Peptides against a protein of PDB entry 6O8C. Designs and how they scored, part 153

Target 1, 262 residues: chain A of PDB entry 6O8C
Amino acid sequence: VGLRYEKISLPKIHPRYDLDGDASMAKAVTGVVCYACRTASTLLLYQELMRKGVRWLVELVKDDYNETVHKKTEVVITLDFCIRNIEKTVKVYEKLMKVNLEAAELGEISDIHTKLLRLSSSQGTIESSLQDISSRLSPGGLLADTWAHQEGTHPRDRNVEKLQVLLNCITEIYYQFKKDKAERRLAYNEEQIHKFDKQKLYYHATKAMSHFSEECVRKYEAFKDKSEEWMRKMLHLRKQLLSLTNQCFDIEEEVSKYQDYT

## One batch from the design tools (peptide; made by RFdiffusion4, then SolubleMPNN)

Design b2_p23_4_s2 (from b2_p23_4, 13 letters changed)
Fold by OpenDDE base, seed 2:
Structure b2_p23_4_s2 (fold): chain B 262 residues (1-262), chain A 23 residues (1-23)
Amino acid sequence: as target 1 above (262 residues)
Amino acid sequence: MSQEELEKEAEEALKELEEELAK
């Protein structure tokens, strides 16, 4: 679940020279851009945290994979050993059958041999599944975490700092407009400065909002969507690994039933 | 100064700011 934020928009800027209106407008703009700065910071922090989580999960899944491979290997060794022993026994009994001895026991052992071979076949399927999982986790695989480093916003982008600079400029103009309002009337030169500052404020605000929308929000949303998709796939993969592990245990348990014949 | 001239100056000032931030 991603962070929720409110959609923000700039207030309407009236072209008319109005000290009261301009001060009010500047105050509102300051508030909006301030919110953008804080939001951008929060979104960045969230993404950084998620990147750490992604790395952690990758390592966890790799560990699970290795454990599953280890268990599979153990079972294969045990199964192969059991098969070889039963095959030797079958050969002995086949020789005895030529002398009309022990026919019933041979049938039972032969059936066990057939069952073990079936279990061995299932191990092949498990191995193929593990190979598939390995390929998906490998660099360049479908579950690679390269997207986490590419998507979204990063501290190196300096988005928060850029927005903060713009906010500082806007805030300065706001404070000046507050003073201008208090004067009620400005001299000609001060009036011209006020008009110019109003234009500056407009550009700073527009730039801030554009930057926030395009470089912070949009990229965050893309990151969020990719992270959610990736996370679902990773969780599914973990379930697959667990299933494979359980299959190995099931095979081991069944083989243990035949140990008395080996 | 005309409104257009003021806008141009503001745009130039913003470009300078961007350049400084890019360093």
Scores: peptide ipSAE 0.019, ipTM 0.557, DockQ to the pose 0.032
Fold by OpenDDE base, seed 5:
Structure b2_p23_4_s2 (fold): chain B 262 residues (1-262), chain A 23 residues (1-23)
Amino acid sequence: as target 1 above (262 residues)
Amino acid sequence: MSQEELEKEAEEALKELEEELAK
């Protein structure tokens, strides 16, 4: 679920000098840019929270990985011990066969030995899979979280503060236009200042909206898309780890069937 | 017009006004 925000646009600015119209326009512009500031702040907060979530998830998956590795190691030790014991038993029976024909018993033990060796071979596949997962989680790996630090907007960018500065300038002009409206008619010099301030208002407003769109919204959308992709991959990786863990348990269960022969 | 184009237009308009006020 992505953060929803309203697409905003500046009201139409009429070139005609009109004290009532200009005050109304300035009020509307102030409202729009104010919304942009608040939205930018919200988008930033969302990204910061997501970054925390990403870090948390990475640590969780690393813990899962370590547990899987531990389980795998335990299984390998148990399996190797079982194989060694069966091999000793096979040697004893081979010696006994030189004296007495116990072919049937030797056949059974040999079959067990073969099965254990197959299980041991499967451990190699598990190890390879774990190594792949480790490489993907490692710095520079496919599932590295470096993107979370690169993509999107950051507090250090000071986007909200920059927008706030522009909003302050716009608000100041709006208050002046409100005063101008109250005067009903301006002297020539004051009229020229009003016209000049109207252009400044337009400049600040367009700059604010450009900054909001290009430096806040666009980067946020890129971050959102990247985060969704990464999260999907991480979820898949967790499923892979679970599968490997289950394989280890399956091997342990199988080995337990042969413990009576060791 | 793109936002960048609007900014340029606004800057130009501001410059023109400044020039007119300076006369």
Scores: peptide ipSAE 0.022, ipTM 0.628, DockQ to the pose 0.025
Fold by OpenDDE base, seed 3:
Structure b2_p23_4_s2 (fold): chain B 262 residues (1-262), chain A 23 residues (1-23)
Amino acid sequence: as target 1 above (262 residues)
Amino acid sequence: MSQEELEKEAEEALKELEEELAK
C-alpha cells in the first residue's frame, strides 16, 4: 500500500564553460526538480486523503463499539430477568418440598439456575474486554489517531510552494541559458553572469533535492509505515468487537432455551 | 546515489565551478 515514485537524481554538472552543454544540463535539472515538485504534491495529497480515511474509520469503529455495548446491555437485562424468575421458582419449589413433594423438579430448576449464573459470570469478561477497547480508542489511547496529525507532511509546511520557488529560479536560469546558447558567443560580462548563474542553478537544485528527500519523502515514508501499522491494529480491533458481539448472541441463545421455565 | 553522496558531489562541483570562475 502506498504511492510508487521513481528515484530521481541530479545530472552531473561539468565545471567547464560550455553554452550548449550548460543549456542541456539546465534543461535536465529543470526536469528533475519539476518531477520532485509534482511528486511532493502527490505525496501530500495522498497523506491528506489517508487522514480523512483514518477519521472515517475511527468513527466507524466507534459506532461498532456502541452497537456491541448496546447488545451486551440488552443481554444482561434479559439474563438478569431470567435469573430473578428462576430464583422465585426455586423458592416456591423449596416450600413445596417441605410439604412432602418430590425433589426431582427442584433439581432441574436448580441446574438451570446454576447455568444462568455461569452465563452471568461470563458477562464480566465481555465487559472488561469492552472497557479495554474503549480505553484504546479514547484520546491518548493506543489506537488514537493523533499520529495522523503529527506524522508526515502537511499543507501548512508549504513544501510544494518552497519547491516551486526553487523550480522557478532554476527555470529562469534555464531560459537564459537557452538564449545564451542561441547567441553562440557571449561578451565577457555576460559570460561571467552565465558562470554565476550556473552556480546558482546548482545551488537551488541541490537545495530542492535535499528538501524533497528529507522533508517530503522521508516524512511520507514514516507516515505510510505508521498508517499501515495503525490500520492493521484497527482491523484487528473490529474483529474483536465482532467476536464480542457473537458471544453476546451465543449467551442470548442459551438464555432463550430456559425462557419456557421462567 | 544517497543524499549524502549527492551533497558531496554538489559541493565538489561548486568548488570546481569556483575554480573555473577564478581563471
Scores: peptide ipSAE 0.019, ipTM 0.610, DockQ to the pose 0.028
Fold by OpenDDE base, seed 1:
Structure b2_p23_4_s2 (fold): chain B 262 residues (1-262), chain A 23 residues (1-23)
Amino acid sequence: as target 1 above (262 residues)
Amino acid sequence: MSQEELEKEAEEALKELEEELAK
């Protein structure tokens, strides 16, 4: 999961005045910084898409949770009703025994009552599990999506625009160096300007690469790592919800076997 | 990689994520 990008580095900048070499170097620098701009834009886009995906997944899991809660509630109501009816039946048979009426079925009914109580006990475990899941999904919980809004790069950071400004400065110098190369030889004043511009090029390039590395790539990697960790936890939670749902169905099926006695 | 290639890779990654979530 995540975008693959290539590690980029600036070409070596030689201090020697060389019109051909300087033009070639400037071209290479322009290419590298251009790649950085595009990469920064792509990384930003990916993160924005992932944020949308995260929000979607949160809503999906919340819906699954609510469905499980509804099913659990239904089963609890049914189970409690069955327990109450069986208890009434037990009391009736106990009264019959007091008047010397044989109640051979009392033992069977009592066994059913015991089984239903065991099923009711399991509902307590399901409830506690659902409460845990709810707490994890709640704001401030372990599976909250607040990290998605905090980690990584954002459009408001204006990283791409900042890099583009630097790229524009670099590109202008490159075009000038291309012209200088075409002249084959520069006058003294133009040579001094060329040397000065070469220093500016270096400054802009290093600034761009530092910004790209520290403010774009590093933050993206942090976002990626957080997203992967969060996603694994969310998938596990979905499996837990499915398990709880299945347990509810199993209990419902078991209770249905005893409905003839109620 | 070109910008287009990177965008395509991003879309593929998102698709893979969606497929994983659908399981």
Scores: peptide ipSAE 0.014, ipTM 0.468, DockQ to the pose 0.032

Design b2_p23_4_s3 (from b2_p23_4, 11 letters changed)
Fold by OpenDDE base, seed 4:
Structure b2_p23_4_s3 (fold): chain B 262 residues (1-262), chain A 23 residues (1-23)
Amino acid sequence: as target 1 above (262 residues)
Amino acid sequence: MSEEELKEIEEEALKELEEELAK
């Protein structure tokens, strides 16, 4: 997953003065830097979209968390109520047993009480799991989205604009070289200007490609890698929440079986 | 080209430009 881009490189630079060769080279350079500019824009857009997606997913998972907590709380209340009622019943039966009444019912109620206490212990495990999830989602947690704001490239970096400026300079030189080619022969002064412009072209081109590689591509790749890792962890966490929710439903179902005894 | 090669070319080009400007 991610944007695929082609590895681009500048054409070979020939130091020899050649109007035809220089025009061809300049055209190729223009093409490469143009591609870099477009690619940088696309990479930036991708990252911005991913940042939006990250924020969306965080909110979604937080909502899932809150729903799970709500369900857990409901079950805890129901369970506690059931336990209290069973405990009262146990006390009544214990008093009756002192008067030689039936022991069989007391045994059944005591077993139910034991089962309910086990369910209550299970709730403690669910609570600890929810606390862990909350900690992971909290600021500074392992699943915090702070990286999405730090990693990668941002519009404020103005990478596309910087590349565009360099592209403009290169394009101007290319057009001049095209004209020079058409003249077939330049006067001495014009030849010197051509040579100087060739150096400028190389300077701008190398600067553009360096900037593209170091500030656009490299940072993008770091962002992409981090996003993929984070996304996998978030999806796993969401599955954990669903599992916890199901556990709450299971406990609720079991408790409902004992409500007839309360 | 590697990033290092690009940097070298940039440095050389810059040097040449500076030399030409100094003339």
Scores: peptide ipSAE 0.021, ipTM 0.538, DockQ to the pose 0.028
Fold by OpenDDE base, seed 5:
Structure b2_p23_4_s3 (fold): chain B 262 residues (1-262), chain A 23 residues (1-23)
Amino acid sequence: as target 1 above (262 residues)
Amino acid sequence: MSEEELKEIEEEALKELEEELAK
C-alpha cells in the first residue's frame, strides 16, 4: 500500500501590491511548501523502509531456493540409487527367465523400472526450472533488486534539505510581510523592497514545488510502481519454488513405495 | 545535513535566484 498524499498547488499570486493580501498569500505559500517538505520526508522514509523489505525478501527467497535445491539433490540421489538397484534386479531376472522362471515377477519389476525412469525425467524438468529461477534471481536477472537502489529518491539526493532551505527563505519573507502589514503603509524604498521580496517568494515557491513534483513525487511514483510489480513477481516465484519442493516430495514418496523391491 | 552543506545549498539557491531576477 503506497502513501497517500494530496496534490498541492501554489496559491494564486496576485501581481498587485497589497500588504494584507501579500501577507496572506505568503502564509499560504509557506504552508504549501511546508507540506511539501513533510511529504518529501515521508516519501523518502517509505522508500528506505521498502528497500529494507526488498533486501529481506530477496534473502528469504534465496533461502527457499537453496532448500529446494537441497531437497531436489536428495531426491535425485535416492532415485538414482533405486534405479540402479532395479536395473540389477532386472538383469538377474532376465538371466533367470532363460531357465523358464515366472514371467509375472519380471513384468512387475520392469513396470517399476519404467515408472522410475519417468520420475527421473521429471527431475530434469525440475532442474531446468530451478536453473531458470536462479538466473532470474542472479545479478542482471529479471528479479534482481538493482532497481531498488536506482529508482526513487535517496537520502544522498538531499531533496528534503533542499526544500527546507527554500522553505526557510519563504518563511523569512512571510515574517517580513507580516511586519509590513502591521506598518499599514510603507515608504517608497520599503515598498520597492517588498515588491522585490514578493518576486523572490514566487521564485522560491515555484522552485520548491517544481523540485517536489519532479524530483520527489515523480520518482516516488516510479519506485512505487516498480516495487509493486517486482513484489508480485517475487511472490509468484516463491509459489513456484513451493510447487517444485512439493514435486520433489511427491517423487520421494513414490520412490519410497518401490524401495521394498530393491 | 551539516550546517556547511545547508549553507552551500542556500548560497547556490540564492545565486540562482539572483540570476533569474536579473533576466
Scores: peptide ipSAE 0.019, ipTM 0.511, DockQ to the pose 0.035
Fold by OpenDDE base, seed 1:
Structure b2_p23_4_s3 (fold): chain B 262 residues (1-262), chain A 23 residues (1-23)
Amino acid sequence: as target 1 above (262 residues)
Amino acid sequence: MSEEELKEIEEEALKELEEELAK
């Protein structure tokens, strides 16, 4: 997903002096560079929007993480409490067993204790997974959003403004060429000026297109690629968090079955 | 596409982006 832009190129500049051809060429160049300016603006806006989205998603995922941690903590407390109660019960029944009472019941309670300990062990795995996720979301982690501030183009780069300056120069020459065309024939001095302006036009246009390609398009593509990769990883992480939450619920449900024995 | 058509598409796209950024 990203903004689609058309690959633009400068029209062929014919070296021969031709007032009609030069005016037409200048018009076309103006159009192309104008498109570059607009495209640069669009690409910039897209990136700014994406940066906003990235920040939003980071906060959302952090909230999901915190909820999962909270649920995990709740389950751990409940489980530990249940284990402690069962252990007390085991001790009581062991005492009773010394007088040959309640042997069958003791076996059942001991089995429950073993099951609870297994559940407690699984919580350790969940904790490790949460720690991994926390590490990945940390400022230095693999899912940090620092790239969003580094990659791509930024308003501070003034790329659009730089292109606009060049466009203005090109446009001035175009208007002059339009006037020159209307004259049908130029005096020698004016002809020389026209030729020089044509060279300037080419220079400005080339500079504009180079800047557009290297500083706008290339950086945008890098940003786009990085954003897509990061987004996929973030979505996967959210799924992991959901899975961990569900595991906590499953453990809680199982523990609830043993509450009657506590 | 004509230059005019391209311009219209660009203007619409820019407008949409600006609206989203303003939210």
Scores: peptide ipSAE 0.023, ipTM 0.520, DockQ to the pose 0.047
Fold by OpenDDE base, seed 3:
Structure b2_p23_4_s3 (fold): chain B 262 residues (1-262), chain A 23 residues (1-23)
Amino acid sequence: as target 1 above (262 residues)
Amino acid sequence: MSEEELKEIEEEALKELEEELAK
């Protein structure tokens, strides 16, 4: 679940010269852009933390994979050893059968041998599954974390700093409009400057909100969506690894039943 | 101030803003 934030919009900027109204409008604009700056910072922090989490999860899943491979290898060695021993026993009993001494026992041992060979065949399926998982986790694989470095916003983009510059410009105009309001009436030149600053305020505010929406919020949402999808797939992968591990344990348990015959 | 003078100030202000945003 991603961060919750309130959708914000700029107040309507009226073209009419009004010292009281302009000061109030400038205050409201300052508040909105302040919120955008704080929100952008929070969204960036969230993404950076998520990137760390993604890297951590990749390492965790790699460890799970290695453990599963280790267990599979152990079972293969044990199974192969058991098969070799039972094959030796079969050969001995075949020699005895030539003189009709142990025909019933040979049949039982041969059945065990057949069962062990079937278990050995199932190891091929586990190996193929592990290879698939390895390919998915490898660089360029379907579960590679390269998207985490590409999607979303990054500190190097300097989005918060850019918004802060615009906020500073807006704040300066707001403070001037407070002073202008206190004067109640401006001389002609100061009035023209006030009108000009009002246009600047609109420009800075619009630029800030566009940058916030297009470069911060949109990219964050894209990152969030990809992160959620990737996370779901990684958790499913961990479940698959656990299933493969359990299959190895099941095979090992089955082999242990025949160890007394080897 | 004339409209032309205000326009010049606007252009300078926009230039300064772009320079600050480029930092």
Scores: peptide ipSAE 0.019, ipTM 0.551, DockQ to the pose 0.032

Design b2_p23_4_s4 (from b2_p23_4, 10 letters changed)
Fold by OpenDDE base, seed 5:
Structure b2_p23_4_s4 (fold): chain B 262 residues (1-262), chain A 23 residues (1-23)
Amino acid sequence: as target 1 above (262 residues)
Amino acid sequence: MSEEELQEIEEEALKALEEELKK
């Protein structure tokens, strides 16, 4: 579940000189950019936590893979041993058949041999599936976690710090506008400074919101989408591994039924 | 507005302020 954030926009900045209005506007702008800073920080934290989760899940799935491979190998060894023993038995019975022994026992052993060979063929399919899974988990594979290091925002980007600097500038102007409001009337030069600061406020605010939207929100959404897609694929892969493991157990169980004949 | 456009506006505003302060 992704973080919910509100779509924020800057308040309308009226071009008219108005000490009361400008102070109120500056307060609102400060609030909006402050929200952007906090949101950017939260989004960054979420992504960092998700990256940790991704790494954890990769290791978990790799462990599952290794266990499945181990089980598969065990079954292959057991199956091959059983096949070899049955083949020896078949050869003995074939020799005995030349001396007019009962064909019924040979038929049963031959059927077992055929079944074992079918099981052996299924192992090839399991091996192929495991190889596919390995390739997908390998570097450059479809389920590689390289995207988690590339997508989204990172602490090294210093987005929160950059926004905080802009917020500080905006806040300073806001406090000045509060003072200006308290004066009720400014001298001509002070009025011009106020007007200039209003332009600076607009510049800083716009820069902050653009940075927030383009460098924080957009990248976060891309990361979120990619993480959701990747997570679904990883969960599916884990289910596939479980299925392969179960197939190995099923084969082992079937082989065990024939071990009494070897 | 692009960052470049905003910089232009800021520069224009600065120039305007400087001119007004000279009066």
Scores: peptide ipSAE 0.019, ipTM 0.560, DockQ to the pose 0.024
Fold by OpenDDE base, seed 4:
Structure b2_p23_4_s4 (fold): chain B 262 residues (1-262), chain A 23 residues (1-23)
Amino acid sequence: as target 1 above (262 residues)
Amino acid sequence: MSEEELQEIEEEALKALEEELKK
């Protein structure tokens, strides 16, 4: 869920010299650019928080992975030990059978051996799955977090500061237009300055809104989309790890049933 | 108006103001 922002647009520019209209327009422009500045700050903060969250989640999943690997290793050791013991037992019974000694348990032991070998084969599948997960989490993998550092806006871009500078210029003109309005009539030179300032105001406003849209909003949206996609994949991967862990527990439980025969 | 157009307008306006200030 990303931050919702309202689409803002500059008011229509009227070329006509009108002190009342120009003051009102300037006020509106100031408001819009002020909103853009605040929004840019919020969008930046969101992205920074998300980057922290991404890093946190990566570490969490890596920990889960390591725990799963540890559990898998434990099960492999136990399973291998059990297999070796059963194989020794099978050999003993086979020797007894060669001398025509009945071993009623030979069939049962052989069946256990077969089951253990099947469990061992399943461990290979778990191992391959873990390797795949490791590959995906590794640098350059499909779930690498490199995108979080590349996508979106960053404090180093100084977008908020740039917008603030433009806002300051616009605000100054607005205050002047407010004064001009109060005078009701300007001298010729003052009128020309007013007209010029109006052009400057529009220039700054357009620059601000362009910068906001292209450098702040667009990049934010790209970051947001990528983060959502990545997050879904990470959560799915975590579920896969849990599944693998459960499989290891299941194997361990089955092996424990045969320990009485070893 | 494009940024370029606005810059042109600003430059023209500045020139006009400079000329008027010289009068």
Scores: peptide ipSAE 0.019, ipTM 0.554, DockQ to the pose 0.023
Fold by OpenDDE base, seed 1:
Structure b2_p23_4_s4 (fold): chain B 262 residues (1-262), chain A 23 residues (1-23)
Amino acid sequence: as target 1 above (262 residues)
Amino acid sequence: MSEEELQEIEEEALKALEEELKK
């Protein structure tokens, strides 16, 4: 989801001296560059908000990770304790078996021991997965948010201010052209000034639109694309964390069934 | 130029551009 902006272009500038046409053209140019200024500001704001959102999401996912690690650790401790107790019980029953007592019970306990060891092995896989997630979330990892600070436009770039300066120049010329139109006819010197101003208008407008396209829109699009990709990966990672948490709960539940034998 | 006047100019310019795009 990104901000929709309309592709704007400068109106066609006719080379002919026409006071009415030039005033109309100048008005249109002013409007287009004004739109560019506002759009640039909006795009900047969007990116700043997204950066805040990215930071927030990173912290949220880190919290989820820590909770999962905590749960995993709890289960590992419980499982290890259960395994140790079962091993002690196995030793006792083995001793009793030497006296031909309780062979069937020993078999049952040994089966439980085997099941617990399998569960312990699965915890190793969970640990590896958590380590992978931690690596991805690390400052140098694939899911680091460094891109959010590097990509796109920033207030420090002063793009809006630069565009505003150009807009001011254009607006001044537009007002002059409006006055020129009202005069219906200009003296030779004023006509020459008008022609020069028209050239300046074109220069400022072209510069503004070029700056807008190259420094504002293009960078925004790059930021947007990266943000979407990163967001998808982060959401997937959260699902992975949830899956790991559920696996821990499943193991805990299974271990609880064997506590009566310890 | 007032902000309102500038907005009017922008709206008119956008309409003009839309019309040109339809051609």
Scores: peptide ipSAE 0.023, ipTM 0.595, DockQ to the pose 0.222; fails the geometry check
Fold by OpenDDE base, seed 3:
Structure b2_p23_4_s4 (fold): chain B 262 residues (1-262), chain A 23 residues (1-23)
Amino acid sequence: as target 1 above (262 residues)
Amino acid sequence: MSEEELQEIEEEALKALEEELKK
């Protein structure tokens, strides 16, 4: 689940020259852009933390994979050893059967041999599944974490700093408008400067909100969606690894039933 | 700034604000 944030919009800007109204409007604009700066910073922090979490999860799943491979290898060695021993026993009983001494026992041992060979064949399916998982986790694979470095916003984008620069410009104009309000009446030149600054305020605010929406919020939402999808797939992969591990244990348990015959 | 330049700035500012008001 991603971060909750409030959708914000700029207040209505009136073209009328009004020292009281302009100061109030500038204050409201400053507040909105301040919120955008703080929100952008929070969204960036969230993404950076998620990237760390993604890297951590990749390493965890790689460890799970290695453990499963180790268990599979152990079972293969045990199974191969058991097969070799039962084959030796079959050869001995075949020699005895030539003189009709142990025909019934040979049939039982041969059935065990056939069962062991079937278990050995199932190891091929497990191996193929592990290879598929390995390919998916490998660089360039379907579950590679390269998207985490590409999607979303990054500290190098300097989005928060860019918004802060615009906020500083807006804040300066707001403070000037507070002073203008206190004067109650401006000389002609100061009035024209005030009107010009009001235009600047509008452009800075619009630029800030556009940058916030398009470069911060939109990219964050894209990152969030991809991270959720990727996380779901990784959790499913872990479940698959657990299933393969359990299959190895099941084979090992089945082989243990025949160890008394080897 | 000349009075003419100031008037141009005022007109541009008012036009921009009027466009925003229509939104």
Scores: peptide ipSAE 0.020, ipTM 0.574, DockQ to the pose 0.031

